Peptides against a protein of PDB entry 3WG5. Designs and how they scored, part 190

Target 1, 218 residues: chain A of PDB entry 3WG5
Amino acid sequence: LAKNIVYVAQIKGQITSYTYDQFDRYITIAEQDNAEAIIIELDTPGGRADAMMNIVQRIQQSKIPVIIYVYPPGASAASAGTYIALGSHLIAMAPGTSIGACRPILGYSQNGSIIEAPPKITNYFIAYIKSLAQESGRNATIAEEFITKDLSLTPEEALKYGVIEVVARDINELLKKSNGMKTKIPVNGRYVTLNFTNVEVRYLAPSFKDKLISYITD
Target 2, 218 residues: chain A of PDB entry 3WG5 as posed
Amino acid sequence: LAKNIVYVAQIKGQITSYTYDQFDRYITIAEQDNAEAIIIELDTPGGRADAMMNIVQRIQQSKIPVIIYVYPPGASAASAGTYIALGSHLIAMAPGTSIGACRPILGYSQNGSIIEAPPAITNYFIAYIKSLAQESGRNATIAEEFITKDLSLTPEEALKYGVIEVVARDINELLKKSNGMKTKIPVNGRYVTLNFTNVEVRYLAPSFKDKLISYITD

## One batch from the design tools (peptide; made by RFdiffusion4, then SolubleMPNN)

Design b2_p21_2_s1 (from b2_p21_2, 11 letters changed)
Fold by OpenDDE base, seed 3:
Structure b2_p21_2_s1 (fold): chain B 218 residues (1-218), chain C 218 residues (1-218), chain A 21 residues (1-21)
Amino acid sequence: as target 1 above (218 residues)
Amino acid sequence: as target 1 above (218 residues)
Amino acid sequence: VKLHKGAIYPIRLGGGPPAVV
């Protein structure tokens, strides 16, 4: 019986234009193989709002379910990572990870102080993050508080508040727990019931280019 | 007689965190050699506001004059490039180049439409670009219009309006025309009179890393 | 716009990539 394929890839570090290319490449590979899903192991302190928005868009255009998995322990889906997660078909977190802290900033001054975003930036991203939460049937109030209170949540809190769908220690537990779940947003205009029965897990390594950029940006 | 050294480097493409690293590296090399100046040949459609702000800050902290030169013909200092130019010690443009179009946006939608920045973002960058213009003794009204009207100028218009200091076809003409000019902002707390008499021009090539990132981001 | 705990990621100014969260 042809095994359902699940891809797993890692995206680590700052969300940049290159991170978009990683998402696009990984999702494209999984689409070409008609995978049941792709799981993105995400560990990010945040990053570029544009790259974030493009990544969200790429996820929303995916022909297959994209699962964001905040992994390993100690990882975060901070800031931009939270938006990406909220734009995805399913969110999972490992124990000891975090999500939130979505307040947009303009940057850091020379003294390391935050240059605050003007209220209209903040309000735009409030509207945007609430939209992502609402579209995915996730907690839009908490999504707003990720900005207004710079709220960060544990996996257990995020699950409790309806921000995420799964807490899982590893890929095997994630597959087991997400089996039979519906995607939180449509795939090709339809909500998909995830079928992780008899799956083959395939890991996508960073390309040479990905390794090189990580090496260069780390 | 020890020749005064002028460095020339090229920065092309989108303004990103890597573009900051390029500016930092190039300026640092020129500082280490106590160069008379560094000329950055800039060709950019724009980019990241944070990278832009960091680049402006790095220029303002430079121990030597940083000259932004919009070059070659067909190049632009569009959007983020305009801010960088306005933050520099001297702006030059080659004939057939452009500057301006500074309206901040949040990004592009899937249909290629602009996602407009909220008015408070726009207002922040209006205040910021006006500050850069005022600090450099450049036209703050036109700097504002680069945002409010998405204004783009030719070199001749930009010179006429007091946005830039020099129109030059090449490095030799630039050096000749800028010789004896004062920097538009201080270097180490003092306005410097540029001395391009008996200079040695040294070109800085992109590092292997720079070439690799350009190769990766292009 | 930076959406970052540590690094400034940009609001997009023109044709370049947007803000950081």
Scores: peptide ipSAE 0.050, ipTM 0.369, DockQ to the pose 0.207; fails the geometry check
Fold by OpenDDE base, seed 1:
Structure b2_p21_2_s1 (fold): chain B 218 residues (1-218), chain C 218 residues (1-218), chain A 21 residues (1-21)
Amino acid sequence: as target 1 above (218 residues)
Amino acid sequence: as target 1 above (218 residues)
Amino acid sequence: VKLHKGAIYPIRLGGGPPAVV
């Protein structure tokens, strides 16, 4: 009997090269077990654009659907998290979460002031985020406004504007609502219809290395 | 008797936000003890440009001279390391070290291929690295070529082209050769003449956190 | 933006840590 397995993993904190390793490990485990999907519970204030681009590429190369779930309540898919979401096969958000605020910066000065990205960098990420939205059939105008207006949305607004696909309170509601949905981007060159009928949910724990990195980066 | 103290600390590996914390901690300790200078023994393949910019700013805000010393033999101040060096009060290199290779990239793809930075980003860093060179009275043409030609230099070439100030085999030779030199940028708004006559050398060890981060990032 | 060999120079997006170019 083909095991209808759905993996769930949590990624919390800043998007870094180690976050790429977490995504890669989690997706690889789920691929090895021929899971129906993996759900990544994402809570991030943002992070590195290089790591983000690598994560997006890893998601796009996945043999299985990757669902980004902004969870728990109070979580955000801010900045890099929004790009990761827009690059994924399905986006869900819990009530009381947020998405957006995608303006690139060069950093923080010692006084905590934002070092502005030059227009040239901003324009690159406008093109990139619009591409992700267009490829996934999501709202490219809002994707641009995540940068140009530093826009942040509620789950209800994000759903209304066609940025995300599901608002769900928990994994069970997510599985129920996303059952029968098509992926917003291809899996192995094909749009996949999600089958969450009689699924076994398997939680992936962070590795010791993941825990140590999170402890150091938080 | 005013203690002519020179602090020495080692920074090895990738330039990250934790590398900023190392620089900040080391410089702060040396500032608190009113050191004549701090020498940072730098060995880096490069790293994050945000962290690099923050490190440069931290160096520029230092109450004491910060000397970047590319050490030991075989070390490099590659990429971000070159910017840090060019942003510092004095640059030294040991024989058998290198500096340069400053071309910005967006990251590495899963296959290890370089994701090219758009011309817009490259041009920003050309302007930035030229600014650092100009502010410090160093060779701005070579600084640009570190990006445009992906140029790497030996200590002898870097000295010859006016990129660095000292070639030194060890800390003792560095102190001897840099004694009486003026800082290449101001300290508290003034160019400082280094006084390494009868100095006490104090080595700063990495914190436990620094050691743990290095172990994880290497 | 990564600067050479191992350099993690990400542009930072929004509420995250600084862009590392």
Scores: peptide ipSAE 0.071, ipTM 0.382, DockQ to the pose 0.255; fails the geometry check
Fold by OpenDDE base, seed 2:
Structure b2_p21_2_s1 (fold): chain B 218 residues (1-218), chain C 218 residues (1-218), chain A 21 residues (1-21)
Amino acid sequence: as target 1 above (218 residues)
Amino acid sequence: as target 1 above (218 residues)
Amino acid sequence: VKLHKGAIYPIRLGGGPPAVV
């Protein structure tokens, strides 16, 4: 039986194999409690494509709705973050956030120049991001332009173009606005109507490991 | 005697010690030829603060106007790029570019989380970026918010808020719109009125070293 | 991270190296 519980967790920083572990942990906790949904407050400049693809797969395999919320103001779902968002059950953005800039690169040169991805790789990610957009009923043309034009959008633009579903200032407004929305991808093979009536919001804290890795790197 | 020559060079990627060498080389070439100005087409996600500060100093020491042009569409003057822009004689942006997101960080954790800069470092860069804005007669409040709120702006917003001077689609429009503008900081101790009447545009190519480093890193 | 010639560098989607600024 689904509990009227919504989990909220934060994922901030680069998308790495450890970011996958965070997603997996958070989603697993919410699944175990049969939460109505989990909201991931996402703020990322991007990261590794392999980790991103694994995260998308983990979201798609979720037994509960996973809502990506680009939050707080000033946050971004840049590059890998955009892919993750497009792979999720619902995208929300706070005012003053951004989404896009999805051009794949091989890395940075010693001089800091971008090492361009070969056309084969770029085309692979064009196909991939378009697939995510199409599967979720989001704007696949804009998804392609996130790569081909390195396009970035405001929340208002992203909503207008049908990239995202919600613009919300905070969790309470997000829950209010998304109440009664259908997930953009299936949950366990079915599209779910979100029910945020009388929900308890539970915040998931970073693990001790998350804190330690943050601290060691601070 | 100033030649009616405007140099254009590209700086793309991370701000590093090598990026400093690129700025120095490009500005030096333009200085040697007594160019009317150099336009640096900038596309950067940021980089090292030390390199950034050195670049700003090199720009401030330039014997000719250095125009930072955030170009092409999809490009950014993110973080270090914003500081560099604010330290320059004129800022232009193409439509579909961005500026801001200047919060200093110590780095990224092994898990890809941002290592937050301690308040002392953050406050140092707040003071520094505000100084750059004030010296250039640009919006110091917004410059602070680039750090404190990790604010990013569109070209239209940046122009509206008095962060930048020009929105232009290409070099020709940039030259046309900036013709007759005063530099926002001194050139050799004097504010210069830009004269782009009948200018020859000369593109500076990446050096063999630039290409090699790009190629080795591609 | 030393760019060794033959290593398939993991494709990166944004996430520039730690930009100090």
Scores: peptide ipSAE 0.070, ipTM 0.352, DockQ to the pose 0.131; fails the geometry check
Fold by OpenDDE base, seed 4:
Structure b2_p21_2_s1 (fold): chain B 218 residues (1-218), chain C 218 residues (1-218), chain A 21 residues (1-21)
Amino acid sequence: as target 1 above (218 residues)
Amino acid sequence: as target 1 above (218 residues)
Amino acid sequence: VKLHKGAIYPIRLGGGPPAVV
């Protein structure tokens, strides 16, 4: 019986346009192989809002389920990572990870202080993050509070509040717990029931380019 | 006789991951309609290197020719825009535009001074920009000098030095001058001869999201 | 890494100081 393939790839560091390339490459590989899903092990402090929006769009356009897994312990899906997660088909977190802190900023001033985004921008991202939450049937109020309160949650809190779907210690537990779950957003217009029975897990490595850019952006 | 469609879309402002989404959306629409080409009217002071690399990759993966047109007069394909152009199937510039100034930087310091990229990063982008030039049969020496000398060129200089293929005042002149040209890089593994005889020009408008992000990033 | 001539602060969602390329 042809084992369903589940791809696993790591995306670490700042959410940048290169991070988009990583998502696109990884998802494309998994799409080409008609994988049951791809799991993206995400560890990000955040990044660019534009990159984030692209990544979300790419995930939403995926022909296969894209699972964001905040992993390993100590990792975060902070800020942009939260949006990406909320834009995905399933969110999992490992114990000891975090999600949230989604307040948009313009950058850092000369003194290292945050340059606040104007209300128009903040409100845009409030609307955007709420839309992602609503579209995925996740807690839109908490999604808003990720901005308005700069809220960060533990996996247990995020699960409790209906922000995420799974708390899992590793890929095996993730596969076990998410087996039979429906994707929170459509895949090609359909909510997919995940089938992780007898799957082959395939790890995707970063390309040489991926490594180099990560080295440059870190 | 079914008129060959040429799409035209504008991409303006900083090269960000959202700019990637714009490229992806525009190219995708044109691909879906089996357009003869898409012309991207580009006006950018530059942006993120990672976004740029993604855009280049997306262009290179295009199922149709992607023409970068530095337009209107006064526009630039500065820095990241130059890389994008060099990664494309054809480069055109309007009179009064510029291309180049490709030196990578880490950012701006507190005093507004440029934080220089370390030699490793600079050398990476030198290699990268040279590869784009070489792959497209464009002037790799000048491409390097866009970094090493922070060189900016006029359309006439860029044409003279073999950095670009066309100087055109408008879309009609671009179509006229580029008709019968071969793409400088392959489309789906083949160099395409552009056929702009009796084409229908279709303008793609920015999405509401595009407008909003542009408004936020400007 | 930023390939930018202008001090344009992209909107950031965390992630530390903008690497301006």
Scores: peptide ipSAE 0.072, ipTM 0.361, DockQ to the pose 0.164; fails the geometry check

Design b2_p21_2_s2 (from b2_p21_2, 11 letters changed)
Fold by OpenDDE base, seed 1:
Structure b2_p21_2_s2 (fold): chain B 218 residues (1-218), chain C 218 residues (1-218), chain A 21 residues (1-21)
Amino acid sequence: as target 1 above (218 residues)
Amino acid sequence: as target 1 above (218 residues)
Amino acid sequence: VKLHKGAIYPIRLGGGAPAVV
């Protein structure tokens, strides 16, 4: 029986237009090979809201399941990373990772103080993050609190509260635990049951451009 | 026997001039009460270099031991946080935290790309971080690699490589493990042996200003 | 000079400020 391919790619650093290009490239490769899924090992402190929304849209347009895996230990799906996770087909976290801290800001002043987002923007992202949670059948109250309380959760808390689906130490445990799970959002209009019984894991390396940009943006 | 006081304070978010004010306030309170030490629970993605250098200087001028504790699980002492830790009397990390990623940048462009620091600035911070590591008897090669390789380490790796002194799950384990340790830098010109045998733990809350600024800067 | 992991953007969904390392 031909092994189903599962791609694994890493996205680390800030969510930017270049991060969109990475997501797009990785998902496109996995789509072209009719992969069972792509797992994106995510480690981000956050990033641009526009890039985040584009990434969420790209994930939602994927022809295959996109699994966001907050990995390795010490990684975070902070801020924009949380939105991306909530917009994905399945969220996994490694022990010792975090998710949350989603409050929007306009930026930072020269002195490093945050420039506050006006209530209009905050309210927009509250509505947006709640929509992502609701559409994925995840905890919309906690999603709101990621903004209103600047809440950050452990994997165990995030699982307990129904924000994420899997806690896994590595890719093998992730595949084992997520086998037979349904995607939390549709793939091509259908909820997919993941089949990881006989899979080949393929790692995608960052392009030279991705490495350079990650190196530049980190 | 009067219990030695150990203060615990939290510093979360970006390293700014306001973060300096938090460090200064917390250390000053602990100094005034002749505390055995202050433990600063640090969770930072980084910050301003000027603020970082001022914080390091403030720690080095402390009349009591300042312990940087990367806490809780999911927290990081990223970038500026690593410099602060390396400038402190003792570094502890909780399981599932991280340290490193110290490459200096000038900032981010409107598109979210990093504005690279010129070699002169990078070389300055290489020298600076190596000096902090050397002065504290910590791994200066790894300290350099936090910049040159944009290296991030787990607590176990950081301990193994001689970057940090303690891995602890909580304050009680930290106090237990660090009891009898010598400070890695002098306190008032002397290396202090920590005495946590009979201590009262006092938690310092952020001021309203600290909360507001953290809320604004996060 | 910023010692940051986090992004400086118009609307930012980040934990941390573009801080000057």
Scores: peptide ipSAE 0.104, ipTM 0.398, DockQ to the pose 0.165; fails the geometry check
Fold by OpenDDE base, seed 3:
Structure b2_p21_2_s2 (fold): chain B 218 residues (1-218), chain C 218 residues (1-218), chain A 21 residues (1-21)
Amino acid sequence: as target 1 above (218 residues)
Amino acid sequence: as target 1 above (218 residues)
Amino acid sequence: VKLHKGAIYPIRLGGGAPAVV
């Protein structure tokens, strides 16, 4: 019997438009192979709101489930990473990771001080993050507090509050725990029940371009 | 005889990941309808390098020709807009527009001063912009000078130097002048001869989300 | 990495230094 394929790819560093290219490439490969899902191992301090919104849209347009996995231990889905996670079909976190801190900023001053976003921008992203949470059946109040209180959560807190679906130490535990779960958002207009029975895990390596860009942006 | 469709969409403001979403949406609509081409009326002061690279990739992956049209008069394809243009199947400019000024920066200081990118980043984008020019059979020396000299060109200069293919006052003149031209990059592995005989022009409006994001980023 | 003539800061969602990517 042909094993169902689950792809795993790593996305690390700042959320940029190149991060979008990585998401698009990885999801496209998984779609072409009719994979059961793709798992994105995400480690990001955040980045660009625009790149984030595109990544969310690309995930929402995916023909297959996209699982955001905050991994390895020490990783974060900070800021833009939280929005991406909330826009995905399933969120998992490894122990010792974090999610949240979603307050938009205009940038940093020369002295490293944060330049605050105007209230209009902050309010837009509050509405946006709440929408992502609501559409995915996740905690919209906590999603708002990721901005208004700059809140960061542990995996255990995020699970408890209904922000994420799985706490898992590795890919095998993630597949085991998420088997039989429904996607939190639809895939091609339908909520999919994940089937991780008899799956082959395939890792996608970063392209040469991906490696170069990551090296330039780090 | 079914008229061949040419889509026209406007993208204005900063190049952000939301701009990528706009490009993706517009190109996808045009692809679904098997349009002869899509014309993107571009007016941008620039924006994000990452969003730009994704937009370029999305254009290069298009199943149909994507024409970047710097329009209306007073518009620019500045910085990121130049890269997008150089990555496209055909570039047109209206009289009174500009292209160039591609020097990468880290950002602005609190006092509005530019924070320079390190040489490694600048050199990366020099190589990148030269590659886009070379792949499209456009002037790679001028493409480099868009960075090294922060050069901006008029439509007439850009045409003269072989950076762009068409100077046109409006969509009708653009279609007339570009009819029978080959795309500067391949579409599905083949250089396409544009056929704008007996075409219907369809305008794509920005989505509500597009309008809101444009308003927030302007 | 910003490729623009004007000072318009992209909205950043992150606690980290602006990635000039």
Scores: peptide ipSAE 0.082, ipTM 0.369, DockQ to the pose 0.175; fails the geometry check
Fold by OpenDDE base, seed 4:
Structure b2_p21_2_s2 (fold): chain B 218 residues (1-218), chain C 218 residues (1-218), chain A 21 residues (1-21)
Amino acid sequence: as target 1 above (218 residues)
Amino acid sequence: as target 1 above (218 residues)
Amino acid sequence: VKLHKGAIYPIRLGGGAPAVV
């Protein structure tokens, strides 16, 4: 029996339009190969809201399950990363990672202070993040609090509150724990039951362009 | 005879992953309708390099001519906007606009000072912008100087130096002046001669999402 | 990498330093 393929790729750093390209490339590869899933090892402090929204849309349009895995220990799905996670088919976190802190900002002033987003923008992202949570059957109240309280959670808290689905130390534990789970959102209009029995794990490397732009954005 | 359709859309503000979505949406609409061209009224101070590169790629993959029009007076195709323009099938500028200032930066420090890009990154973008200029038959020396000298040009200078193809006050003058011009890069592998005789101009509005994200990024 | 002449602050979803790329 041909082994089901699971792709694993890393996306690290700021969420940017290039991060979108990385997601698109990685998901496209996995789609072309009819992979069981792709796992995105995500480590982000956040980034651009626009890029985030595009990434979420790309994930939601995926022909295969996209698992966001906040990994390794010390990584975060901060801000934009939380939205991306909430927009995905499954969220996993490694011990010692974090999720949340989703308050939109306009930027940083010359003095390094946060330029606050006007209420209209904040409220938009509240509605947006709640929508992502609701659509995925995740905790929309906590999703709102990621903005309104700038809440940041541990994996254990995020699991407990129904924000994420899996706490796993590594890819093997993730595959083991998520085997038989349904995607939290549809894949091509259908909830997929993940089958990680006898899978081949394939790691996708960043392209030369990916490395360059990551080098540029880091 | 069915009038050839020319779409016009505005892209204003920072070049971001959302700007990519705007380009993609607008171009897709125009492609679906087999438009003669789409004119993007561009006003940008620049933005993300990654988004820019994706936008350039999306333009170059367009099934129809994409005209970048730096408009209205007072607008700019600054930095990322210059790259996008150079990656397009035709560049026009309104009087009182600007193009150039393409030096990559890593960002702004907390004190508002520019964090300079390392030479490796600068050199990458020099090579990239020169490639765009060369592929489009535009002035690659000036394209390099947009980075190395942080050069910014008027429409008249940009036209004189062979960076752009048209100076036009409005869409009607643009259509008139560009009628019979060949695209500076191929459309689906072929240089297209623009036919703006008896065209119907259709304006594409930003989506609600577009307005919101523009409002957020402005 | 930012190709900006000016400090345009995109809406950021981050507590961390502006990814001014």
Scores: peptide ipSAE 0.086, ipTM 0.378, DockQ to the pose 0.180; fails the geometry check
Fold by OpenDDE base, seed 2:
Structure b2_p21_2_s2 (fold): chain B 218 residues (1-218), chain C 218 residues (1-218), chain A 21 residues (1-21)
Amino acid sequence: as target 1 above (218 residues)
Amino acid sequence: as target 1 above (218 residues)
Amino acid sequence: VKLHKGAIYPIRLGGGAPAVV
C-alpha cells in the first residue's frame, strides 16, 4: 500500500508577492504528488494585504488540505498570518507561539507613527476576516477582535476560543492529533477527513531563489 | 499643599528619531514642572535600534520617574518597545496588551523575507536587553528569551515572571497600584518611592508637528 | 537594525516593518 505523503514546508518572514510564489510552489508540488496534505510551518509578523488575499485564495483553491502550523516555539501568525491561517483547512500552533494582531494599517510615516487605515478599509477587513472565520467554522467574534482590539492569543487560548484546531509540539504530534479531523473548509468542494495513519513526511526545501533572497536579506 | 503633577502622554507607532523627540519633549515638560512622574502610554510594534537606545538613555537621564504604560487594550510594547520599557522606572500593562518579540533583524528584503541580524548583532542586543533587565531588577532570563525565542508575554505572565511591575486597566488604577512603589532604576542617582496620594493628572497633547506627521502618515 | 513588526505599503496587515532592534 503506497504511503500517504504529507509534505512539510517552511514559510518565514513577511507576506509578499514572493510569499505567494512560495505557497503556490509548495501546494503545487503536493497537489502533483496527490499528497494527503501539506503542512506549512508559518512564522510571520505579517505583510501585504494583497499578497495575503491571494495566498488565501490559493489555499482555498488547493486540491489537497493545507495545514497552517505556527512553528517553531516563538513563531507567530501575526496579522496577515492570522488571515492565512483562518483561510486554511486546519490550524495548528506550537507551544509558545501566537496568533492575532490583525489591525490593518496603510503603513508607517517617516516619523514611524502608524498610518491608520481609514474606517472603510478597517471595516472591509473586519468583514473579510469574519467571513474566513465563518466559512471555516472558527470563532468570528475573536476574528473581529483580532482587528478591533488588535487581540493576540496563545495556542491554548486560540484552541479554547475555537480559533484553531490543534496544539502540537512537533510534526509527529500534529499528525497524531489531526488524524481523523475534518478539514475546516472544503477541498475540491468536499470536507476531507485527514488520514495520517501510514504517512511519509517529506520536507520541501526552499528553492535556490528562496535561499538567495533569504541570503540577500540576511 | 500644591498637588503633585503626573503627566500622561501617548506615544504610538514606530520607534524613530522622531519618537525620540517626542520622549524628549514630554519628559522635558514634566521635568520643568517638577512632576511626580510622567506616564507614557506606549503602543509600538517596534522601530529603529538607534532611536530605541537613545530613548532608553533619555529615560535613564530623566530627572523624574518615567512610567511606561502599555495602553490601551490591544496595544503592544513590541521589540524596541520592550527595550524602552525595560529601561524605564516602572512598567505597567493594561489587560489585553503584550510585551516582547525582541529579536533584532537588519530589515526586510524586496521579497519580504526577514534579513536576519548576524550573530554578533543578536548577541549585542542579548547583552544589552539583559543589562536593562538586571539594572532594573527585572527578569533577565525572560529578557534574553524575548530575543532568543522571540517570546511575547501577556500582562499577567509579564507580572508573574517579574518583567513588569503593574497590571492596570486605566490611569486611575495605575496610580493607585503604583503608589508607594520604588522606581526600578534610579532617578538622579536615587531610587524614588512614588507618591500618587494627591496628584493632578495632566495630559500632554501631541504637538502640531506630531499631529501633522501622524496625519500625513494616516 | 530594526526592531519592529511594521507593515509595508499598500494596505499592510501585521508587523512587517524591519524590526531594527
Scores: peptide ipSAE 0.104, ipTM 0.396, DockQ to the pose 0.152; fails the geometry check

